# Designs tried in a protein design run: peptides against a protein of PDB entry 4DOW. Part 39

Target 1, 157 residues: chain A of PDB entry 4DOW
Amino acid sequence: TFSWVGRPLPNRKQFQQMYREICMKINDGSEIHIKVGQFVLIQGEDNKKPYVAKLIELFQNGAEVPPKKCARVQWFVRFLEIPVSKRHLLGRSPPAQEIFWYDCSDWDNKINVETIIGPVQVVALAPEEVIPVDQKSEETLFVKLSWNKKDFAPLPP

## One batch from the design tools (peptide; made by RFdiffusion4, then SolubleMPNN)

Design b2_p14_3_s4 (from b2_p14_3, 8 letters changed)
Fold by OpenDDE base, seed 5:
Structure b2_p14_3_s4 (fold): chain B 157 residues (1-157), chain A 14 residues (1-14)
Amino acid sequence: as target 1 above (157 residues)
Amino acid sequence: SDVEELNEKRKKTL
């Protein structure tokens, strides 16, 4: 169950009430608060790892009937999501904790919040920085590069 | 479902 935290942010967008924070109630009764700017895991396909995204906006979509709680996100991709024929462009075998900034606008960046599994920690690193692979920080994901469907590139500013 | 719809959208080639 998802519920808004706080009052809507002032805006003039028709049919969209924007929020800063949402509360996710878990089965055990505990609550997790997720804010704009945080990273989340999103339900993937069966037997696949969840998607990773950064929350850009939280909003209620009043254009739908009934209104839906939605988010606008910046997508990341896992290495195994990249086509096999293009993986060699990375020039290395990435650790399982590495993800890539998806640098394309062809994907719909709107999701229903019900697809969110929970928050996740994502750390941006310089290309020369080492990802702590076998340390007890495997819950943390790391991003060094972007992927634009053609090649890998340094992260955008 | 919302999950099914999302996954269909994310099946676009990278």
Scores: peptide ipSAE 0.395, ipTM 0.889, DockQ to the pose 0.749
Fold by OpenDDE base, seed 3:
Structure b2_p14_3_s4 (fold): chain B 157 residues (1-157), chain A 14 residues (1-14)
Amino acid sequence: as target 1 above (157 residues)
Amino acid sequence: SDVEELNEKRKKTL
């Protein structure tokens, strides 16, 4: 169950009420608050790890019937999501904790918040920085590079 | 479902 926290932001888009924060009530009854700018895990395909995304906007889509609680996201991709034929372009074997900023416009960046599993920590690193390996891969993710379906590139600002 | 819709919209070819 998802519920808006606070009042709608004044700079709403047409047919959308925008919010800064949403409350997620999980199965055990506990509540987690998620804000714009945080990173989330999103339900993926069966037998696949969750998708990773950064929340850019939280909004209620009044154009749908009934209205839907939605988010606009910046997608990330896991290494295993990249086609096998292109993985060699990285030039190294990434740790399981590494993800990549998806730098393409061919994906719909709107999601229903019901697909959100929960928050996750994502840390941006410079190329020279080492990804810590003493942490569980599911706890903290790291990003150094973007992927644009053609090549890897330095992380966007 | 919302999950199914997401998977359908999210391009699988990267």
Scores: peptide ipSAE 0.356, ipTM 0.874, DockQ to the pose 0.681
Fold by OpenDDE base, seed 2:
Structure b2_p14_3_s4 (fold): chain B 157 residues (1-157), chain A 14 residues (1-14)
Amino acid sequence: as target 1 above (157 residues)
Amino acid sequence: SDVEELNEKRKKTL
């Protein structure tokens, strides 16, 4: 169950109410609050790892019937999402915790919040920084580079 | 479903 936290932000979009924060109620009855700017895991295909995204906007789309709670996101990609024929361009075998900033606009960046599994920690690193792989950091993802379908590049500012 | 729709949108070549 998802519910808005706080009052809608002022905006001039006719059928859109924007919010800063959403509450996700999980099975044990506890609540997780997720804000714009945080990173989330989004449900993928069966037997696949969840997608990773940064929340850019939270909004209720009143143009839909019934109204839908939505988000706009910046996508990340996991290494295994990259075509096999292009993986060599990285020049190394990344750890499982590494993700890449998706630097293309060809993907729809609108999602329904119901696809969100929960928050996740994403840490930006310089290319030369080592990704820690230990029990304490196993749930933390790291980003060093962007991917634009052609090559890997330094992380956008 | 929302998940199915999302997955279809992400089937584009990377």
Scores: peptide ipSAE 0.395, ipTM 0.890, DockQ to the pose 0.729
Fold by OpenDDE base, seed 1:
Structure b2_p14_3_s4 (fold): chain B 157 residues (1-157), chain A 14 residues (1-14)
Amino acid sequence: as target 1 above (157 residues)
Amino acid sequence: SDVEELNEKRKKTL
């Protein structure tokens, strides 16, 4: 179950109410609060790792009947989501914790919040910084590069 | 479901 936290933010969109924070209630009754700017895991295909995204906006879409709780996101991609034929363009074998900023506009960046599994930590690194691969950081994902369906590039500022 | 719809959208754009 998802519910809005706080009052709606001022906006100029006729059919949208924007929020800074949403509350996710899980099965044991505990609550997880997720804010705009944080990173989330999103339910992927069966037997595959979840998708990763950064929350840009949280909004209720009043144009739909019934209204839906939605988010706009910046997508990331896991290495295994990249076509096999193009993976060689990275020039290295990435650690399992590395993800890539998806730098294309062809994906719909609107999601229903019901697809969110929970928050995740994503750390941006400079290309020369080493991704730590140890048990202490297994839950943290790291991003150095973008992927635009054609090549890898330095992370956008 | 919302999850199925999302997965279908992502598959079509990859």
Scores: peptide ipSAE 0.402, ipTM 0.889, DockQ to the pose 0.759

Design b2_p14_4_s1 (from b2_p14_4 with T2K K10I A11E)
Fold by OpenDDE base, seed 2:
Structure b2_p14_4_s1 (fold): chain B 157 residues (1-157), chain A 14 residues (1-14)
Amino acid sequence: as target 1 above (157 residues)
Amino acid sequence: PKMDETLKKIEESL
């Protein structure tokens, strides 16, 4: 179950109410608060691993009946999501914790919040920085590069 | 302590 936290932000869009934070109630009754700017895991298709995304906007779409709780996201891509024929362009074998900033507009960046699995920690690193592999960072994902379906590049942010 | 379903899915995402 998802519910808005706080008051709607000032917005000029007629059928959209924007929020800064949403509450996710999980099966054990506990609550997880997720804010704009945080990173989340989004339910994958079939047996696929969850997608990784950064929340840009949280909004209720009042044009739908019933109104839908939605989010606008910046997508990240896992190495294994990159076509096999292009993976060699990285020039190295990345650790499982590495993800890439998806620098394309071909993916729909609007999602239903119901697809959010939960928050995840994402840390930006310089290309020369080593990804730590320890218990403290075991649940952390790391981003060094962007992927634009053609090549890898330094991080835009 | 036992991990909840959300934490399990996060762990499996790696």
Scores: peptide ipSAE 0.097, ipTM 0.758, DockQ to the pose 0.051
Fold by OpenDDE base, seed 4:
Structure b2_p14_4_s1 (fold): chain B 157 residues (1-157), chain A 14 residues (1-14)
Amino acid sequence: as target 1 above (157 residues)
Amino acid sequence: PKMDETLKKIEESL
């Protein structure tokens, strides 16, 4: 169950109400609050691993009947989501914790909040920084590069 | 680098 937290932000857009925070109620009765700017895991199709995204906007879409709770996101991609024929362009075998900034606009960046599994920690690293793979950091994802369907590129410093 | 700062720079460069 998802519910808005706080009052809607000032907005004059027709059929849209903007919010800063949403509450996710989980099975044990506890609540998780997720805010704009945080990273989340999105449910994948079939038996695929969850997608990773950064929340850009939280809004209620009143153009739909009934109104839907939605989010706009910046997508990240896992290495195994990249086509096999392109993976060699990385020039190395990345750890499982590495993700890539998806630098394309061909993906729909609107999601239903119902697809959110939960928050996740994402840390940006410089190219020379080592990605820790110890048990203490297993829950953290790391990003060094972007992927634009053609090649990998370093993130700006 | 901090993610928020890095992402901001990326977004501004797009």
Scores: peptide ipSAE 0.008, ipTM 0.493, DockQ to the pose 0.034
Fold by OpenDDE base, seed 3:
Structure b2_p14_4_s1 (fold): chain B 157 residues (1-157), chain A 14 residues (1-14)
Amino acid sequence: as target 1 above (157 residues)
Amino acid sequence: PKMDETLKKIEESL
């Protein structure tokens, strides 16, 4: 169950009510609050691992009947989501904790909030920084590069 | 102790 936290933000877009925070009620009855700017795991397809995304906007889409609780996101991709023929462009074998900023517009960046599994920690690193893979960071994902379906590149500004 | 549901999902995502 998802519910808005706080009052709607000022918005110029018709049919949309924007929020900065949403409450996710989980199975044990506890609640997790997720805010714009945080990173989340999104339900994967079939047996695929969850997608990783940064929340850019939280909004209720009044254009739909009934209105839907939605989010706009910045997608990240896992290495295994990169086409096999392109993986060599990275020039290294990334650790499992590394993800990549998806720098393309071909993916729909609107999601239903019910696809959110929960929050996740994502840390941006410089290329020269080492990705820690010990137990201290096993719950953290790391991003160094972007992927634009053509090549890997430094993170966007 | 018992890991909460959210943390479990994170661990499974790796």
Scores: peptide ipSAE 0.103, ipTM 0.755, DockQ to the pose 0.047
Fold by OpenDDE base, seed 1:
Structure b2_p14_4_s1 (fold): chain B 157 residues (1-157), chain A 14 residues (1-14)
Amino acid sequence: as target 1 above (157 residues)
Amino acid sequence: PKMDETLKKIEESL
């Protein structure tokens, strides 16, 4: 179950109410609060691993009947989500914790909040910075580069 | 403690 936290933010969009935070209630009764700017896992298709995304906006879409709780996201991609024929462009074998900023507009960046599995920690690193592989960092994802379906590139400052 | 366990389960889904 998802519910808005706090009052709606000032917004000029006709059918959308924007929020800063949403509450996710889990079966055991515990609550997880997720805010704009945080990273989340999105339910994958079939047997695929969850997608990774950064929350850009949280909004209720009043144009739909009934109104839907939605989010706009910035997508990230896992290395294994990149076509096999193009993986060599990275020039290295990335650790499992590395993800890439998806720099394309072909993916719909609007999601239903019901697809959110939970929060995840993502840390941006400089290209020359080493990705830690210790047990403490296994739960953290790291991003150094973007992927635009054609090539990898350093993240803009 | 409950929150930590939940977060850990989510992270293990990666």
Scores: peptide ipSAE 0.071, ipTM 0.735, DockQ to the pose 0.042

Design b2_p14_4_s2 (from b2_p14_4, 5 letters changed)
Fold by OpenDDE base, seed 4:
Structure b2_p14_4_s2 (fold): chain B 157 residues (1-157), chain A 14 residues (1-14)
Amino acid sequence: as target 1 above (157 residues)
Amino acid sequence: PKMDETIKKIEKSL
């Protein structure tokens, strides 16, 4: 179950109400609050691993009947989501914790909040920084590069 | 999770 936290932000867009925070109620009765700017895991299709995304906007879409709780996101991609024929362009075998900033606009960046599994920690690193694989950082994802369907590129300094 | 400064720089450059 998802519910808005706080009052809607000032917005004059027709059929849209903007929010800063949403509450996710989980099975054990506890609540997780997720804010704009945080990273989340999104349900994958079939038996695929969850997608990773950064929340840009939280809004209720009143243009739909019934109204839907939605989010706009910046997508990240896992290495194994990249086509096999392009993976060699990385020039190395990345650890499982590495993800890539998806630098394309061809993907729909609107999601239903119902697809959110939960929050996840994402840390940006410089190319020379080592991705830790110790148990303390096992749940943390790391990003060094972007992917634009053609090649990998360093993140801006 | 907290937003990393590097990611902020990326967003500003887009």
Scores: peptide ipSAE 0.009, ipTM 0.527, DockQ to the pose 0.036
Fold by OpenDDE base, seed 5:
Formats: sequence, structure tokens, C-alpha cells
Structure b2_p14_4_s2 (fold): chain B 157 residues (1-157), chain A 14 residues (1-14)
Amino acid sequence: as target 1 above (157 residues)
Amino acid sequence: PKMDETIKKIEKSL
């Protein structure tokens, strides 16, 4: 169950009420709060790992009946989501914790909040920085580069 | 814990 936290943010967009934070209630009755700007795991397809995304906007879409709780996201991609034929362009074998900023507009960046599995920690690193692969960092994902379906590039500013 | 284990824990709680 998802519920808005706080009052709607002022905006001029018709049929949308924007929020800063949403609350996800889980089975044991506890609550997880997720805010704009945080990273989340999104439910993947069968037998696939969850997608990774950064929350850009949280909004209720009043154009739908019933209104739906939605999010606008910046997508990230896992290395294994990149076509096999292009993986060599990275020039290295990345650790499992590395993800890439998806620098394309072909993906729908609107999601239903119900697809959110939970928050995840994502840390941006410079290309020369080493991605730690130890037990303490196992819950953290790291991003160094972007992927635009053609090649890898430095992270956007 | 490993990322996969973390994901499993979260999914189990949903």
C-alpha cells in the first residue's frame, strides 16, 4: 500500500498533484518512506533482476480513473541489460554492483509507484575510482558512466 | 549482505 506524505507541492500542471514523499507500507506493518531524489528498485520481468531508477517526480495522475500514484524516473541499466553485441565497448568486465545512467529518451520514464520494490543506495564515482566489492558495500550500487545505446560516456553533469 | 539477498528480503516484505 502506498500513500502520500505531506501536502501537495504547488504546480501548474493540470490533472497532476505533485508530492515530495510517499510511504510504502509493507507486510509486517512497518513503513518505508521514499522521497524525490532517492533511488529505487523497480519490479522487473519474470526471472530478471529489478530495474534501477532515480525518482524525479512523485505525482498523482488525476486524468486517470481512478487516479493513479505515479513517478517520473531517470533510468539506470545493469550491464546485463546492455545488448551482448555492445558490451565489449566498455572495455572491461564490470562488477555486479555497477550500473549505468541511461542516456536515452526512448524509454517511458513514467511508472506506477506500485512497481517500486524499495529504496536502494546508488553512489556516483569518478572513472578512476575503484568500485568496492566487499561485504559492507554489497547493498550499494555504483555508477561511473552513461549508456546511450551507442556507447559509454562520462556521467552527465 | 549481498544485493540479491537484500532484494529478496525487501520482496518478501511486500
Scores: peptide ipSAE 0.036, ipTM 0.687, DockQ to the pose 0.044
Fold by OpenDDE base, seed 2:
Structure b2_p14_4_s2 (fold): chain B 157 residues (1-157), chain A 14 residues (1-14)
Amino acid sequence: as target 1 above (157 residues)
Amino acid sequence: PKMDETIKKIEKSL
């Protein structure tokens, strides 16, 4: 179950109420609060692994019946999501924890919040920085580069 | 909680 936290932000959009934070309640009664700017795992399709995204906006879409709790996201891609024919462009074998800023507009960046699995830690690194591979960092994803379906590039942010 | 464990497992598998 998802519920808004706090009051709606000032918004000029007629049928959208924007929020800064949403509460995710799980079956054991515990609550996880997720805010704009945080990174989340999103349910994959079929047997696919979850997607990784940064939350840009949280909003209720009042144009839908019933109103839907939605989010706009910045997508990231995992190395294994990149076509096999393009993977060589990285020039190295990345660790499993590395993800890439998806620098394309072909993916719909609007999601239903109910597809959010939970928060995930994402750390931006310089290209020359080594990704730590230990038990403490296994829960953390790292981003060094962007991917625009053609090549890898330094991080835009 | 179970959610945290699930997230951790998913993160390790990514």
Scores: peptide ipSAE 0.091, ipTM 0.760, DockQ to the pose 0.052
Fold by OpenDDE base, seed 1:
Structure b2_p14_4_s2 (fold): chain B 157 residues (1-157), chain A 14 residues (1-14)
Amino acid sequence: as target 1 above (157 residues)
Amino acid sequence: PKMDETIKKIEKSL
């Protein structure tokens, strides 16, 4: 189950209440708190690995009946999610830990918080920085570039 | 298994 943490933030949107933090309660009674600005794993489709996203907004959509707890996200893509015919545009074979900022508007950036699996660590690196491949960093994802369905580019500001 | 363990497994598989 998901519940809001804290008071709603100042907002002028008619049917939306914005929040800074949400609590995910697990069956054993433990709680995981997730905040705006953190990275999360989103439930994938059948036979697909989870998606990676950065939380931009947490909000309750009061226009829906019943109201729904939602999030706006910035999507990331894994290399294997990029079409095979375009992977060569990277010019290198990335490590499995590398993800890419999805620089397209064709994906809906609104999600139901119920699709959140949990938090994940994502670290932005400069193009010249080396992605560590040791066991200690195995749980961390790294981003250097964006992908806009046409080519790769340096990360947006 | 605890959620933390599940998350770690998922992270390693990405």
Scores: peptide ipSAE 0.085, ipTM 0.754, DockQ to the pose 0.051

Design b2_p14_4_s3 (from b2_p14_4, 6 letters changed)
Fold by OpenDDE base, seed 1:
Structure b2_p14_4_s3 (fold): chain B 157 residues (1-157), chain A 14 residues (1-14)
Amino acid sequence: as target 1 above (157 residues)
Amino acid sequence: PKMDEVLKEIEKSL
C-alpha cells in the first residue's frame, strides 16, 4: 500500500498534484518512506532482475479515473540489459554492481508507484575511481558512465 | 521483521 506523505507541492499542472515523499506500507505493518531524489528498484519482467531508477517526481495523476499514484524517473541500465553485440564498447568487464545512466528518450519515464519494490543505494563515482567489491559494498550500486544505445560516455560533472 | 531486515531482503534482489 502506498500513501502520500505531507502536503502537495506548489504545482501549476492542471490534473497533477506533486509530492515530495511517499510511504510504502509492508505486510508486517512497517513503513518505508521514499523521497524524490532517491533511487528505487522497479519490478522487472519474469526471470529478470529489477530495474533501477532515480525518482524525479512523485505525483497523483488526476486525469485518470480513478486517480493514480505515479512517478517520473531517470532510468539506469544494468550491463546485462545492454545488447550482447554492443557490450564490447565498454572495453572492460564491469562488476555486477555497476549500472549505467540511460541517456535515451525511447523509454517511458512514467511509472506506477505500485511497481516500486523498494529503495536502493546508488553512488556516483568518477571515471578513475575504483568500484569497491567488499562485502559492505555488495548492496550498493555504482554509476560512472552513461549509455545512449550507441556508446558509453562519462557522466557530466 | 524489523525494518533493517526488510531492507536487507530488498537489497538481496539485486
Scores: peptide ipSAE 0.089, ipTM 0.748, DockQ to the pose 0.043
Fold by OpenDDE base, seed 4:
Structure b2_p14_4_s3 (fold): chain B 157 residues (1-157), chain A 14 residues (1-14)
Amino acid sequence: as target 1 above (157 residues)
Amino acid sequence: PKMDEVLKEIEKSL
């Protein structure tokens, strides 16, 4: 169950109400608050691993009946989501914790909040910084590069 | 950083 936290932000867009924060109620009765600017895991299709995204906007879409709770996101991609024929362009074997900024506009950046699994920690690193693979940082994802369907490019913090 | 700059550009377009 998802519910808005706080009052809607000032907005004059027709059929849209903007919010800063949303509350996700989980099975044990506890609540997780997610804010704009945080990273989240999004449900994948079938048995695929969840997608990673950064929340850039939270809004209620009043143009739909009934109104839908939505988000606009910046997508990230996992290495194994990149076509096999293009993976060699990275020039190295990345750790499982590395993700890439998706630098294309061909993907729909609007999602239903119902597809959000939960928050995840993502840390941006400079190209020369080592990605830690120790147990202490096992739950953290790291991003160094962007992917634009043609090549990888540095993404400094 | 590039990541923050891109995010700001996206936010301005919303």
Scores: peptide ipSAE 0.013, ipTM 0.485, DockQ to the pose 0.036; fails the geometry check
Fold by OpenDDE base, seed 3:
Structure b2_p14_4_s3 (fold): chain B 157 residues (1-157), chain A 14 residues (1-14)
Amino acid sequence: as target 1 above (157 residues)
Amino acid sequence: PKMDEVLKEIEKSL
């Protein structure tokens, strides 16, 4: 169960009520609050690993009947989501914890909040910084580069 | 307590 936290934010967009925080009620009755700007895991397809995304907007889409609780996200991709023919462009074997900023507009960046599994920690690193892969950081994902379906590049501004 | 455990499990669901 998802519910909005706080009052709607000022918004010029028609049919949309924006929020900065949403509450996710889990099975034990406890509540997890997720805010704009945080990173989340999104339900994957079948046996695939969850997608990783940064929440850009939280909004109720009044254009739908009934209104839907939605989010706009910045997608990240895992290395194994990169086409096999392009993986060599990275020039290295990334650790499992590395993800890439998806720098393309071909993916729908609107999701239903029901697809959110929960929050996840994502840390941006400079190229020269080492990605820690010990058990202390196994819950953390790291991003150094973007992927635009053509090549890898430094993170966007 | 329980909340912390849930969050940890979620983050481990990579």
Scores: peptide ipSAE 0.116, ipTM 0.754, DockQ to the pose 0.041
Fold by OpenDDE base, seed 2:
Structure b2_p14_4_s3 (fold): chain B 157 residues (1-157), chain A 14 residues (1-14)
Amino acid sequence: as target 1 above (157 residues)
Amino acid sequence: PKMDEVLKEIEKSL
């Protein structure tokens, strides 16, 4: 179950109410608060691993009946989501914790909040920085580069 | 707390 936290932000968009924070209630009754700017895991398709995204906006779409709780996101892509024919362009074998900033507009960046599995920690690193691989960092994802379906590039500012 | 354990399980779903 998802519910808005706080009052709607000032917004000029008709039929949209924007929020800064949403509450996710899980089966054990615990509540997880997720804010704009945080990173989340999005439900994958079938047996696929969850997608990784950064929350840009949280909003209720009042144009839908019933109104839908939605989010706009910046997508990240896992190495294994990159076509096999392009993976060699990285020039290295990345650790499982590495993800890439998806620098394309072909993916719909609007999601339903009910597809959110939960928050995840994402840390930006310089290309030369080593990704730590230990028990303490196994739950953390790291991003060094962007992917635009053609090549890898340094992270956007 | 219990929430931390849930978060860990979520993150392990990677």
Scores: peptide ipSAE 0.110, ipTM 0.755, DockQ to the pose 0.043

Design b2_p14_4_s4 (from b2_p14_4, 5 letters changed)
Fold by OpenDDE base, seed 1:
Structure b2_p14_4_s4 (fold): chain B 157 residues (1-157), chain A 14 residues (1-14)
Amino acid sequence: as target 1 above (157 residues)
Amino acid sequence: PEMDEVLKKREASL
């Protein structure tokens, strides 16, 4: 169950009310609050790791009937989401914790909040910094590069 | 069903 936290933010978009924070209630009755700017795991395909995204906007879409609780996100990609034929362009074997900023606009960046599994920690590193290895790949993820479907590039400063 | 929607949105541009 998802519910808005706080009052709607000032917004001029027709049929949309924007929010800063959403509350996710899980089965044991506990609550997890997720805010704009945080990173989340999104439900992935069977036998595959969840997708990773940064929350850019939280909004209720009143243009839909019934209204839907939605998010606009910046997508990240895992190395295994990169086509096999292009993985060599990285020039190295990345650790499981490494993800890449998806630098394309071809993907729909709107999601239903019901697809959110939970929050995740994502840390941006400089190219020269070493990615620490965790016991669990989902504990902390690290991003150093972007992927634009053609090649890898350093993140903008 | 929710997962299918996310996959469709991401795979539509592939």
Scores: peptide ipSAE 0.036, ipTM 0.668, DockQ to the pose 0.503
Fold by OpenDDE base, seed 3:
Structure b2_p14_4_s4 (fold): chain B 157 residues (1-157), chain A 14 residues (1-14)
Amino acid sequence: as target 1 above (157 residues)
Amino acid sequence: PEMDEVLKKREASL
């Protein structure tokens, strides 16, 4: 169950009420609050790891009946999501915790909040920084580069 | 339905 937290933010977008925060109630009755700017795991396909995204906007889509709770996201990709034929372009074998900023506009960046599994920690690193690999936990993900379907590039500032 | 459509589009783009 998802519910808005706080009052709608002022915005210029037609048919949208924007919010800063959403509350996610999980099975045990506990609540998780997720805010714009945080990173989340999105439900993937069967037998696949969840997708990773940064929340850019939280909004109620008033163009739909009934209104839908939505988010606009910046997508990330896992290394294994990159086509096999292009993985060599990275020039190294990344740790499982590394993700890449998806630098393309071909994907729909609007999601239903019901696809959100939960929050996740994503840390941006400089190319020279070593990714700390925790063999016991993949709770923290790391990003150094972007992927634009053709090549890897430094992260945007 | 919306979830399915978004996921299909994303996967098809890779």
Scores: peptide ipSAE 0.037, ipTM 0.665, DockQ to the pose 0.473
Fold by OpenDDE base, seed 4:
Structure b2_p14_4_s4 (fold): chain B 157 residues (1-157), chain A 14 residues (1-14)
Amino acid sequence: as target 1 above (157 residues)
Amino acid sequence: PEMDEVLKKREASL
């Protein structure tokens, strides 16, 4: 179950109410609060690893009937999501905890919050910084580069 | 929860 935390932010968009924070209630009764700017895991297809995204906006979409709780996100991609024919462009074998900033606008960046599994820690690193190999996958993910469907590049500012 | 159409499109476009 998802519920908004706090009052809606000032917004001039018709049919939309914007929020800073959302509460996710888990089966054991505990609550997880997720804010704009945090990173989340999003449900993938069966037998696939969750997607990774950064929350850039939380809003209720009143244009839909019934209104839906939504988010706008910046997508990341896992290495194994990159087409096989292009993986060699990285020039190295990345650790499992490395992800890449998706630097294209061809994907829809709106999701339903019900697809959010939970928060995840994502740390940006310089190219020369070493990714810790002793950390378990999905505890902390690391990003050094972007992917634009053609090549890998340094992270955007 | 079921994956929405946006996520399906994302997977197909990779």
Scores: peptide ipSAE 0.036, ipTM 0.676, DockQ to the pose 0.737
Fold by OpenDDE base, seed 2:
Structure b2_p14_4_s4 (fold): chain B 157 residues (1-157), chain A 14 residues (1-14)
Amino acid sequence: as target 1 above (157 residues)
Amino acid sequence: PEMDEVLKKREASL
């Protein structure tokens, strides 16, 4: 289950209440707090790895019945999500931990918070920096480049 | 559902 943490942030949207933080209660009864600006794993399709996204907004959509807890996200893509015909454009075989900033606006960036699996660590690196692959970093994802459906580019600021 | 539409859109865009 998900519940808001703290008071709603001031906003001008008539049917939306914005929040900074949400609480996710997991199976063992423990709670995980997720904040705007953090990275999350989002439920993928069957037999597919979870999607990766950065939370940019948390809000309750009061226009829906019942009101829905939602998030607006910046999408990332895994290398295996890139079309096979375009993968060669990277010019290298990336490690499994590498993801790419999705630099297009064609995807809907609104999600239901119920699709959030949990937080994940994402570290931005310069292109020349080596991605550490050790037991301690297996759960950490790394981003060096953006993907705009046409080519890879340096990570935006 | 909203997420289903997002998923479909992602697949179509790739």
Scores: peptide ipSAE 0.038, ipTM 0.670, DockQ to the pose 0.375

